# Designs tried in a protein design run: peptides against a protein of PDB entry 5EIB. Part 295

Target 1, 366 residues: chain A of PDB entry 5EIB
Amino acid sequence: VDLEPGTMDSVRSGPFGQIFRPDNFVFGQSGAGNNWAKGHYTEGAELVDSVLDVVRKESESCDCLQGFQLTHSLGGGTGSGMGTLLISKIREEYPDRIMNTFSVMPSPKVSDTVVEPYNATLSVHQLVENTDETYCIDNEALYDICFRTLKLTTPTYGDLNHLVSATMSGVTTCLRFPGQLNADLRKLAVNMVPFPRLHFFMPGFAPLTSRGSQQYRALTVPELTQQMFDSKNMMAACDPRHGRYLTVAAIFRGRMSMKEVDEQMLNVQNKNSSYFVEWIPNNVKTAVCDIPPRGLKMSATFIGNSTAIQELFKRISEQFTAMFRRKAFLHWYTGEGMDEMEFTEAESNMNDLVSEYQQYQDATAD
Target 2, 366 residues: chain A of PDB entry 5EIB as posed
Amino acid sequence: VDLEPGTMDSVRSGPFGQIFRPDNFVFGQSGAGNNWAKGHYTEGAELVDSVLDVVRKESESCDCLQGFQLTHSLGGGTGSGMGTLLISKIREEYPDRIMNTFSVMPSPKVSDTVVEPYNATLSVHQLVENTDETYSIDNEALYDICFRTLKLTTPTYGDLNHLVSATMSGVTTCLRFPGQLNADLRKLAVNMVPFPRLHFFMPGFAPLTSRGSQQYRALTVPELTQQMFDSKNMMAACDPRHGRYLTVAAIFRGRMSMKEVDEQMLNVQNKNSSYFVEWIPNNVKTAVCDIPPRGLKMSATFIGNSTAIQELFKRISEQFTAMFRRKAFLHWYTGEGMDEMEFTEAESNMNDLVSEYQQYQDATAD

## One batch from the design tools (peptide; made by RFdiffusion4, then SolubleMPNN)

Design b2_p26_8_s2 (from b2_p26_8, 12 letters changed)
Fold by OpenDDE base, seed 1:
Parts: sequence; structure tokens; C-alpha cells
Structure b2_p26_8_s2 (fold): chain B 366 residues (1-366), chain A 26 residues (1-26)
Amino acid sequence: as target 1 above (366 residues)
Amino acid sequence: MVREEKLEAARRALERVEKALERKKA
């Protein structure tokens, strides 16, 4: 789905374009112009019913519909505005199904789009209320991984998207292969989301290896486990050491000893015990899938629900506040029929979310 | 005119979603 035809043409002409049904390409002509309000209220509102018709058709063809997965950017107009409208519409029609998102957070290091903090804040406001699970994929973190860890001098969207795809493949492993922990979206939510609003996950992937060192790197379970918990391997720009894990899931892929995985997972938890809440018992879940990712002998994917995710929201909030206090660019949103109050409500709800994470970070076992 | 009608439709849709979510939290 896009408000621009060119993106859809790029997907269709791509190496995997043929895996999608032609009728499932729903697109507009005008785009959102990086404006959340165009995506949510005007251009997106015109297209959303056509998307819902496709969603209904595909849902009816499912033997067992678990829920929905949306992949979108929060910095743009379409992914942010129309994406959140679509979530609301799907939630209205399928109130008992899981809403899962892969939400790409904007970064000034990656994009020069000035209004991204508005689009992100308005989107987060919707995601807090309308999603059950949100993987926070932060362009800041992806850029830093590409530059520092992968030693790419000039990271491209292709390089970032490679990390996104590896992460998405990792976190969905349990959904795609039978007999795994968290084999459905609802079980994942039950294991990962102790509080309804605190459903924002920091994903991580191991191994992250530069092209020059990849040939010389042994992949071992201890190394994967250590890297998976390293802040430098997180796809969200927050340091887990500045917060506490509410819940964790680890997904190992490849031929390895389950016993060795369990031992290493126990060791890393014990070593990092100060970074876990003590009042949620058995808050770390581990899965092992014998099928490795393409091109690797083994991998590990991390899903963390950490109070440190507030650092990501604080960054967005600070950028938002700096613009909003000056009413910068507001006329582009109000001209699409938004009220200034909607910005204030979105800012407030995101700040409330930050406060809620902080409360649970500071909570001790009674 | 067409933009205002679309905006009103979207607002009504969102208000319905909010009310539905409030009912699910109660």
C-alpha cells in the first residue's frame, strides 16, 4: 500500500515483486508529501476503504487468522498517517485479532525531513492505543550499526533495509516454523506485554559482522548470546543498561545444542540480572529453530521489552517540542483539517508512556 | 468541500475507534 505509485512499481519490478498478487497493490496518485494529516485524514482516507476490501478478501482466505502485521515508517506521511488510519480501521473491524507493527522510527542522521518528529509523535499516539505489539526499528540505531559495526562509510537505505529484513525474519521465525515458542501472535503478546500500553519492543540481531571480518568469524552459541544482549546490536537507539527488561524473547536459528543455548541464556541473564525487573518471574523466553537463515550457519534474534525504550520516545519528544513551541510547519497539518489540540494530545500521551516506563523501571519487588 | 467531507468522515471513524477502545479497556 502506498499513496505514491512509484514505490509500488519498485516493489513490483523487484526480485520478489511476483510473490504479491497484482490485486493486492493498492496505491494513490498524489502521495502524502511527508504529511501525517494527508495520510490520515485526506489522501489516505480516500484510499483506506480500497485497502480494507483487500484485507477482508485476504482475511477470508485464511484458515486461521491470528492478526495483522503492518510494516511502516513513522517519519513519512503514508506509513505514519495512512498506516495508523488503517490500524484503526482494521481494529474496528477485527477487534479480537492481534495488531502487530514493524515501525521504523525516524532519525535526523538518515533523513532531512524536518516534520518527521510531528509524524512520529502523531503515529506513536495511535500505536500506543491501537497496536498490541510494536517492534521499534530505529533508523538511528540502524545507521550506527551500519557505520560503526558494519564499517560502511556511507550507509544507504539498502544497507538499513538489509538489517530490517534480517530482524523481521528473525522475530517472525516462531510464526513461520512449527513447534516453536511464541508460535502465534497472541502467545507472543502474552509473554512479552505485561502491561497493555507497554508493547514497544527493541529488536536485536546477531551476528552483525562487517564484510571484511565475516570470513574470519566463528559463529558460536556463546558469541551469539553475548552479541544479542549487546546494546550495539539493538535495532532501537536505546541502551538497555539505562533501563530494565520487563520481558525478553530470544530466537536462535541453526543447528545447535539446546542445552548450550539454555546454559548461555542463563549465564547472560545472571550476568545482567540488574537490568531485569525482579518482580516478573520467568520473563526470558528462548526458542531454537533448526533452520538457519540464508547465508548463515546460525543466528540469534532478540526481542526486548525494556524501560530503556523511553530514550527513543524522549528523543522524538524533544524534537517535537522544539518545533511545536514555535508552531513551525503546523499550517501544513491544520490545512488538512487537524486541530492543534491533536498535537498536544499526542505529545501528552507519548510523555505519559515515558512516565509509565519510568515508573516500572523504578518499581521494586514489594 | 470534498476535503472537508473527507475530514469529517475520518474524524467520525477515529471517534468510533476511540470509543471502541475505551469500551474494551472497561
Scores: peptide ipSAE 0.200, ipTM 0.692, DockQ to the pose 0.045; fails the geometry check
Fold by OpenDDE base, seed 3:
Structure b2_p26_8_s2 (fold): chain B 366 residues (1-366), chain A 26 residues (1-26)
Amino acid sequence: as target 1 above (366 residues)
Amino acid sequence: MVREEKLEAARRALERVEKALERKKA
C-alpha cells in the first residue's frame, strides 16, 4: 500500500514482485508529502476503505487468522499517517486479533526530512494505544550497524533494508515453523509484554559480519549469543546497559545443540544479570528452529523489551519539542484538518511512556 | 480490559478523523 504509484511499480518489478497478487496493490496518486495529517485525515482516509477491502478478502482466506503485521516508516506521511489510520480501522473491525508492527524510526543521519519528528511523535501516540507488539527498527541504529559492524563506508537504503529483512525473517521464525516457542502472535505478546503500554521491542540479528571478515568468522552458538546481546547489534538506537530488560526472546536457527544453546543463554543472562529486572521470573525465552536462514549455517534473532528504549523516545521528543515550541510547519498539518492540540496530546503520551519505562527501571523486588 | 481499551482508543482515533474531515470542509 502506498499513496504514491511509483513504489508499487518498484515492488512489482522486484525479484519477488510476482509473489503478491495484483489486486493487493492499493495505491494513491497524490502522495502524503511527508505529512502525517495528509496520510491520516485526507489522502489516506480516501484510500483506506480500498485497503480494508483487500485486508478483509485476505482475512477471509485465512483458516486461522492470528492478527496483522504492518511494516511502515514513522518519518514519512504514508507509513506514519495512513499506517496508523489503517491500524485503527483494522482494530475496529478485528478487535480480538493481534496488531503487530515493524515501525521504522526516523534519524537525521539517514533522512533530511525536517518534519520527521512530528510524524514520528504522532505515530508513537497511535502505536502506544492501538498496537499489541511494535518492533522498533531505528534507522540510526541500522546506519551505525552498516557503518561500524558491516564496514560499509556509505550505507544505502538497500543495506538498511537488508538488515530489516533479516530481522523480520528472524522474529517471524516461530510463526512460520511449527512446534516452536511463541508459535503465535498472542503467545509472543504474553511472553514479551508484561504491561500493556510497554510493548515496544528492540530487535537484533546475528551474525552481522562485514564482507571482508565473513570468510574468517566461525558461526558458533557462543559467538551468536555474544553478538546478539551486544549493544552494538541492537536495531534500536539505545544502550541496553542504560536500562533493564523486562523480557527477552532469543530465536536460534540452524543445526545446533539445544544443550549448548541453553548453556550459552544461561551464561549470557548471568553475565548481564544487572541489566535484567529481578522481579520478572523466567523473563528470557529461547527457541531453536533446525531450519537455517538461506545462505547461513546458523543465526540468532533477539527480541528485547528493555526500559532503555526510552532513549529512542527521548530523542524523538527532544526533536519534536524543538520544532513545536516554534510552531514550525504546523500549518501544513492543521490545513489537513488536524487540531494543534493533537500534537500536545501526542507529546504528553510519549513523555508518559518514557516515565513509565523509567518507573519500571527503578523498581526493585520487594 | 486491555482489548476493550484498545478498541475504544481506535474508535476515538476514528472519531477524530471524522471531525478533521468536517473541519477541512468548513
Scores: peptide ipSAE 0.424, ipTM 0.891, DockQ to the pose 0.891
Fold by OpenDDE base, seed 2:
Structure b2_p26_8_s2 (fold): chain B 366 residues (1-366), chain A 26 residues (1-26)
Amino acid sequence: as target 1 above (366 residues)
Amino acid sequence: MVREEKLEAARRALERVEKALERKKA
């Protein structure tokens, strides 16, 4: 789905364009112009029914519909505005199904789009209310991985998207291969989401490899386990050491000893016990899939529900407030039928979420 | 939910955590 026609042609001409049904390409003509309001209330609202018709058709063809997965950017008007409109409409039609998102957070290091803080804040407000599971993929973190860890002097969207695809492949492993822990979206939510509003995940991946790098370092289980818990391997720009893990899932891929995995996972939990909440027992789940990712002998994917994720929302909130206090660019949104009150409500809800994370962080058994 | 209802829900959630922590001390 896109409000720009050229995006669909790029997907169709790509190496995987043929895996999608031609009739499942729904697109507009005018684009959203990086405006959430165009995505949510005007251009996106004109297209949403056509998307829902496709969603219904594909849902009816499922033997067992677990839920929906949306991949979108929160900085752009289509991904943010129309994406959150779709989430709301799908939630209305399928209230008992899991809503999962891969939400790409904007960064000033990656994009020059000035209005991204508005689009992100308005989107986060919708995600708090209408999703069950949200993987926070932060362009800030992706850029820092590419630049500092992968030694890319000028990270491209292609480089960032490589990390995104590796992470998405990792977190969906249990859904794609039978006999795994968290084999469905609902079981994942039950294990990862102790409180309904606290459903924002910090994903991480090991080993970090550059696109086209042939140096697939064969990591050991101890090395994978250590890297998976390293803040430098997180796809969200927050430091887990500044918060506490509510829940964790670790997904190992490749031929390895289950015993060794369990031993290393126990060791890393014991070593990092101060970074876990003490009041959630058995809050770390481990899965092992014998099938490695393409090009790697083994990998580990991390899913963290951490109170440190508040750092990501604080960053967005600070950027939002800096613009909104001056009413900068607001006329582009109000001209599409938005009320200024919707901005205040979105900001308030995101600040409430930050406060909730902080309260759970401070909730120690003294 | 209005802001007050959200804040009340968060407060109730915190109280549940505090009570769970107290039960672990006992």
Scores: peptide ipSAE 0.024, ipTM 0.458, DockQ to the pose 0.019; fails the geometry check
Fold by OpenDDE base, seed 4:
Structure b2_p26_8_s2 (fold): chain B 366 residues (1-366), chain A 26 residues (1-26)
Amino acid sequence: as target 1 above (366 residues)
Amino acid sequence: MVREEKLEAARRALERVEKALERKKA
């Protein structure tokens, strides 16, 4: 789905374009112009019913509909505005299904689009209320991984998208291969989300590999375990050492000893015990899938529900506040029928979320 | 639909979702 045709043409002409049904390409003509309000109330509102018709058709064809997975950017008007409208519309029609998102957070290191903090804040406000689980894919973290870790002098969108795809493949492993931990979206939510609003995940992946680079190095289970808990491997620009893990899932892929995995997972928990809340028992879950990702012998994917995720929201909030206090660019949104109050409500709700994470970070076992 | 009608439709959809979520939390 896009409000511009060019993206759909690129996907259709791409190496995997044939895996999608032609009728499932729904697109507009005018785009959102990086404006959340155009995506949510105007251009997106015109297109959303056509998307819902496709969603209904595909949902009816499912033997067992678990829920929905949305991949969207929070910096752009289509992904942010229309994406959150679509979440609301789907939630209204399928209130008992899980809403899962891969939400790409904007960064000034990746894009110079000035209004991205507005789009992100308005989107986070919707995601807090309307999603059950959200993977935070942070362009800040992706850029830093590409530049600092992968030593790419000029990171491209191709390099960033490679990290995104590896992460998405990792976190969905249990959904795609039967008999694993968190084999459905609901079980994942039950294991990962102790509090309804605190459903924002820090994903991580090991080994980190750039596009076109094949790491033939057989990583060991200890190396994978260490790397997946390293802040440098997180796809969200947060340091887990600045917070506490509420819940963790670790997904190992490839042929390895389950015993060795369990031993290493116990060791990493013990080593990092100060970074876990003590009042959530059995808050680390581990899965092993014998099927490695393509081009690797083994991998590990991390899913963390950490109070350190507040660093991401604080970054967005600071950028938002810097513009909003000056009423900069608001006329682009108000001209689409938005009220200035909607910005204040969104900022408030995001700050409340930060406060909730901090509260649980500071909570001790009674 | 005119721009205002689209906006109102979207707002009504959001309000319905919010009310549904509130009822689920109670």
Scores: peptide ipSAE 0.099, ipTM 0.616, DockQ to the pose 0.045; fails the geometry check

Design b2_p26_8_s3 (from b2_p26_8, 11 letters changed)
Fold by OpenDDE base, seed 2:
Structure b2_p26_8_s3 (fold): chain B 366 residues (1-366), chain A 26 residues (1-26)
Amino acid sequence: as target 1 above (366 residues)
Amino acid sequence: SVRAEKLAAARRALERVEEALRRRAE
């Protein structure tokens, strides 16, 4: 789905364009112009019914519909505005199905779109209310990984999108292969989301290795485990050491000893015990899939529900507040039918979410 | 368009990373 035809043509002409049904390409003509309100109330609202018809058709063709997965950007107008409209409409029609998102967070390091803080804040408000599971993929973290870890002097969107793809492949491993932990979206939610509003995940991937170091780096279970818990390998721009893990899932892929994985996972938990909440029993889950990712002998994917994710929301909130206090560009949104109150409500809900994470961070076992 | 350039840059970057992953599998 896109509000611009050129993106769809690029996907269709790409190496994977044929994996999608032609009738499942739904697109507009005018685009959202990086405006959430155009995506949500005007241009997106004109297109949403056509998307819902496709969603219904595909849902009816499923033998067992677990839920929905949306991949979108929160900085743009289409992914943020129309994406959240679509989430809302799907939630209304399928209230008992899991809503999962891969939500790409904006960063000034990656995009010059001045209104990204508005689009992100308005989107987060919708995600808090209408998703069950949200993977926070932060463009700032992706940029920093590309620059610092992968040693790419000028990271590109393609470099970032590769990390996204690797992460998405990792976190969906248990859904795609039989006999795994979290074999369905609902089981994942039960294991990862102890509190309904606290459903924002910090993903991580290992191995992340620069081209110059790849030849010299052994892939071992201890190294994967160490890298997976390293803050530098997190796809969200927050430091896990500034918060506490509510829940963690680790997904190992490749031929390895389950015993060695369990030993290393126990060791890393013990070393990092101060960074876990003590009042959630069995809050670390481990899965091993014998099938490695393409091009690797082994990998590990991390899913963290951490109170440190509040740093990401605080960053967005600070940028939002700085713009909103000045009413900067606000007329672009109000001109599409939005009220200033919707901005205040979205800001409030995101600040409440930050406060909730902080409360659970500070909670001790009585 | 700026978007077409960004998309072309994204494709080239994807190819570079896919190639880096392939070289790691060998």
Scores: peptide ipSAE 0.000, ipTM 0.251, DockQ to the pose 0.013
Fold by OpenDDE base, seed 4:
Structure b2_p26_8_s3 (fold): chain B 366 residues (1-366), chain A 26 residues (1-26)
Amino acid sequence: as target 1 above (366 residues)
Amino acid sequence: SVRAEKLAAARRALERVEEALRRRAE
């Protein structure tokens, strides 16, 4: 789905364009112009019914519909505005299904789009209420991984998207292959989401590999475990050491000893015990899949529900507040039918979310 | 202590959510 036709043409002409049904390509003509309000109330609202018709058709063809998975950017107008409109409409029609998102957070290091903090804040407001689980993929973190860790002097969208793809592949491993841990979206929510609003995850991946660079050195299970818990391997620009883990899932892929994995997972928990809440028993879950990712001998994927995720929301909130106090660019949103009150409500809800994370962080510090 | 009360409240909230999610999975 896009509000611009050119993106759909790029997908169709791509190496995997044939895996999608032609009728499942729904697109507009005008685009959102990086405006959340155009995506949510005008251009997106004109297209949403056509998307819902496709969603219904595909849902009816499922033998066992677990839920929905959305991949979107929160910085742009289409992914943010229309994406959150779709989430709202799908949740209204399918209230008993799981809503899962991969939400790409904006960063000034990656994009010069001035209004991204507005689009992100308005989107997070919707995601807090209308998703069950959200993977926070932060362009700040992706850029820092590419630049600092992978030593890419000029990170491209191709480099960032490689990390996104690796992460998405990792976190969906338990859904795609036989396993006991998080075998469906609902079990993932039960294991990872102790409180309904606190459903924003920090994903992480090891090993971090550049596109086209094969790591010839075989990683060990101890090295994978250590890298997976390293803040430099997190796809959200948060330091887990500044917060507390509510819940963790670790997904190992490749041929390895389950005993060695369990020993290393116990060791890392013991070493980092001060960073876990003590009042959630068995809050670390581990899965092992014998099938490695393509081109890797082994990998580890991290899913963390941490109070440190508030650092990401604080960054967006600070940028939002700086513009909103000046009423900068608001006329582009109000001209599409938005009220200034919607901005205030979105800011308030994000600040409440930060306060909720902080409350649970403080409860473990005493 | 304020901590003990917060932890007790958090545990009760968790139990309610886990039960609600379990019932929704059944």
Scores: peptide ipSAE 0.017, ipTM 0.503, DockQ to the pose 0.024; fails the geometry check
Fold by OpenDDE base, seed 3:
Structure b2_p26_8_s3 (fold): chain B 366 residues (1-366), chain A 26 residues (1-26)
Amino acid sequence: as target 1 above (366 residues)
Amino acid sequence: SVRAEKLAAARRALERVEEALRRRAE
């Protein structure tokens, strides 16, 4: 789904374009122009019913519908505005189904789009209310991984999207292979989301190795475990050492010893015990799937629900506040039918979310 | 680069917003 036809043509021409039904390509003509309000109230609102018709059709074809997965960006107008409209409409029609998102966070280091803080804040407001699970994928973190870890001198969208794809494949492993921990979206939510509003995850993937080092790197369970808990390996631009993990899931893939996995997972928890809340027992879950990802002998995917994620929201809030105090660009949003009050509500809700994370970070066992 | 690609995409998107708003004002 896109408000621009060119994106659909790119998907169709891609190596996997033929796996999608032609009728499932829903697109507009005008685009959202990086305006959340245009995505949410005008151009997106005109297209949403056509998308919902496809969603209904595909949902009816499912033997057991668990929920929905949306991949979108929060900096643009389509992914942010229309994406959150779609989430709201799907939530309304399917209130008993899990809403899962892969939400790409904007960063000033990666984009110079001035209105991204508005689009992100307005989107986060919707995600807090209408999603059950949100994987926070920060463009800044992805860029830093590409540049520092993968040694890519000039990271491209293709490089960033490769990391996103690897992560998505990793976090969905348990959903795709029977008999695993978190075998459905609801079980994942139960294990990962102790409080309804605190459903924003910090994903990570291992191994991340530069092309020049790949041939020399032995993939071992200890190395995967160490890398996936490394702050530099997080795909959200926050330091887990500045907060506490509420919950963690680790998904290992490949032929490995379950005993070795359990030992390494216990060791990493013990070494990092200060970075976990003590009042949530057994808050680290581990799954092992015998099927490795394509081209790797083994991998590990990390899902962290950390109070450190508040750093991401604080960054967005600071940028939002700086613009909103000046009423910069507001006329582009109000001209699409938004009320200025919606900005204030979105800002307030995001600040409340930050306060909630801080409260649970500071909470000690009684 | 990702930055250059994003900036170019952002500019095109803003131009589309401006054009759409202009058409509504007409």
Scores: peptide ipSAE 0.000, ipTM 0.275, DockQ to the pose 0.031; fails the geometry check
Fold by OpenDDE base, seed 5:
Structure b2_p26_8_s3 (fold): chain B 366 residues (1-366), chain A 26 residues (1-26)
Amino acid sequence: as target 1 above (366 residues)
Amino acid sequence: SVRAEKLAAARRALERVEEALRRRAE
C-alpha cells in the first residue's frame, strides 16, 4: 500500500514482485508529501476503504486469523499518517485480533524531512493506543551496524533493508514453524508485554559479520549469545545499559544443543543481572528452531522490552517540542483538517509513556 | 550513501514545500 504509484511499480518490478497478488496493490496518485495529516485525514482517508476491502478479503481466506502485521515508517506521511489510520480502522473491525507493527523511527542523522518529529509523535500517540506489539527500528542504528559492524563504507537503503528483513524473519520464526515458544502473536504479547502501554521492542539479529571476517568467524552459541546482547547490535538507537529489561525473548535457529543455549542464556542473564528487573519472574524466554535461516548454519534473534526505549521517545519529544513551540509548519497540518489540540495530546501521551518507562525502571521489589 | 540520499530527499522535499508556499502566496 502506498499513496504514490511509483513505489508500487518498484515493488512489482523487484525480484520478488510476483509473490504478491496484483489485486493487493493499493495505491494513490497524489502522495502524502511527508505530511501525517495528508496520510491520516485527506489522501489516506480516500484510499483506506480500498485497503480495508483487501484486508477483509485476505482475512476471510485465513484458516485461523491471529492478527495483522504492518511495516511502516513514522517519518513519512504515508507510513505514519495512513499507516496509523489503517491500524485504527483494523482495530475497530477486529478488536480481538493482535496488532503488530515494524515501525521505522526517524533519525536526525538520516532525516528525509524537517517535519519528521511531528509525524513520529502523532504516530506514537496512535501506536500506544492501537497496537499490541511494536518493533522499533531506527535508521541510525541500522546505518551504524552497516558501517561499524559490517564494514560497509557507503551503506545503502538496500543494506539497511537487508537488516530489517533478517530481523523480521527472525522474530516471526516462532509463528512460521510449529511447536515453538510464542507460537502465536497472542502468546508473544503475553510473554513480552507485562503492561499494555509498554509494548515497544528493541530487536536485534546475530550473526552480523563483515565480509572480510566471515571466513574466520566460528558460528557458536556463545558468540551468538554475546552478540545479540551487545548494545552495538540493537536495531533501535538505545543503549540497554541505560535502562532495565522488563522482558526478553531469544530465538535461536539451526542445529545446536538446547543445553548449551540454556547455559549461555543463564550466563548472560547473570552477567547482566543489573540490567534486568528482578520483580518480573522468568522474564527471559528462549526458543530453538532446528531450521536455520538461508545461508547461515545458525542465528539468534533478540527481542527486548527495555525501559531504555524511552531514550528514543525523549529524542523525538525534544525535537517535536522545539518545532511546536515555534508553531513551525503547523499550517500544513491544520490546512488538512487537524486541530492544534491533537499535537498537544500526542506530545502529552508520549511524555506519559516516557514517565511510565522511567517509573518501572526505578521500581524495586518491595 | 544513506545519509547522502536522505539529505538529497530532504532538500527535494523542502524545495517542493517552498514551491507550494510560493504558489499559495500567489
Scores: peptide ipSAE 0.000, ipTM 0.263, DockQ to the pose 0.026

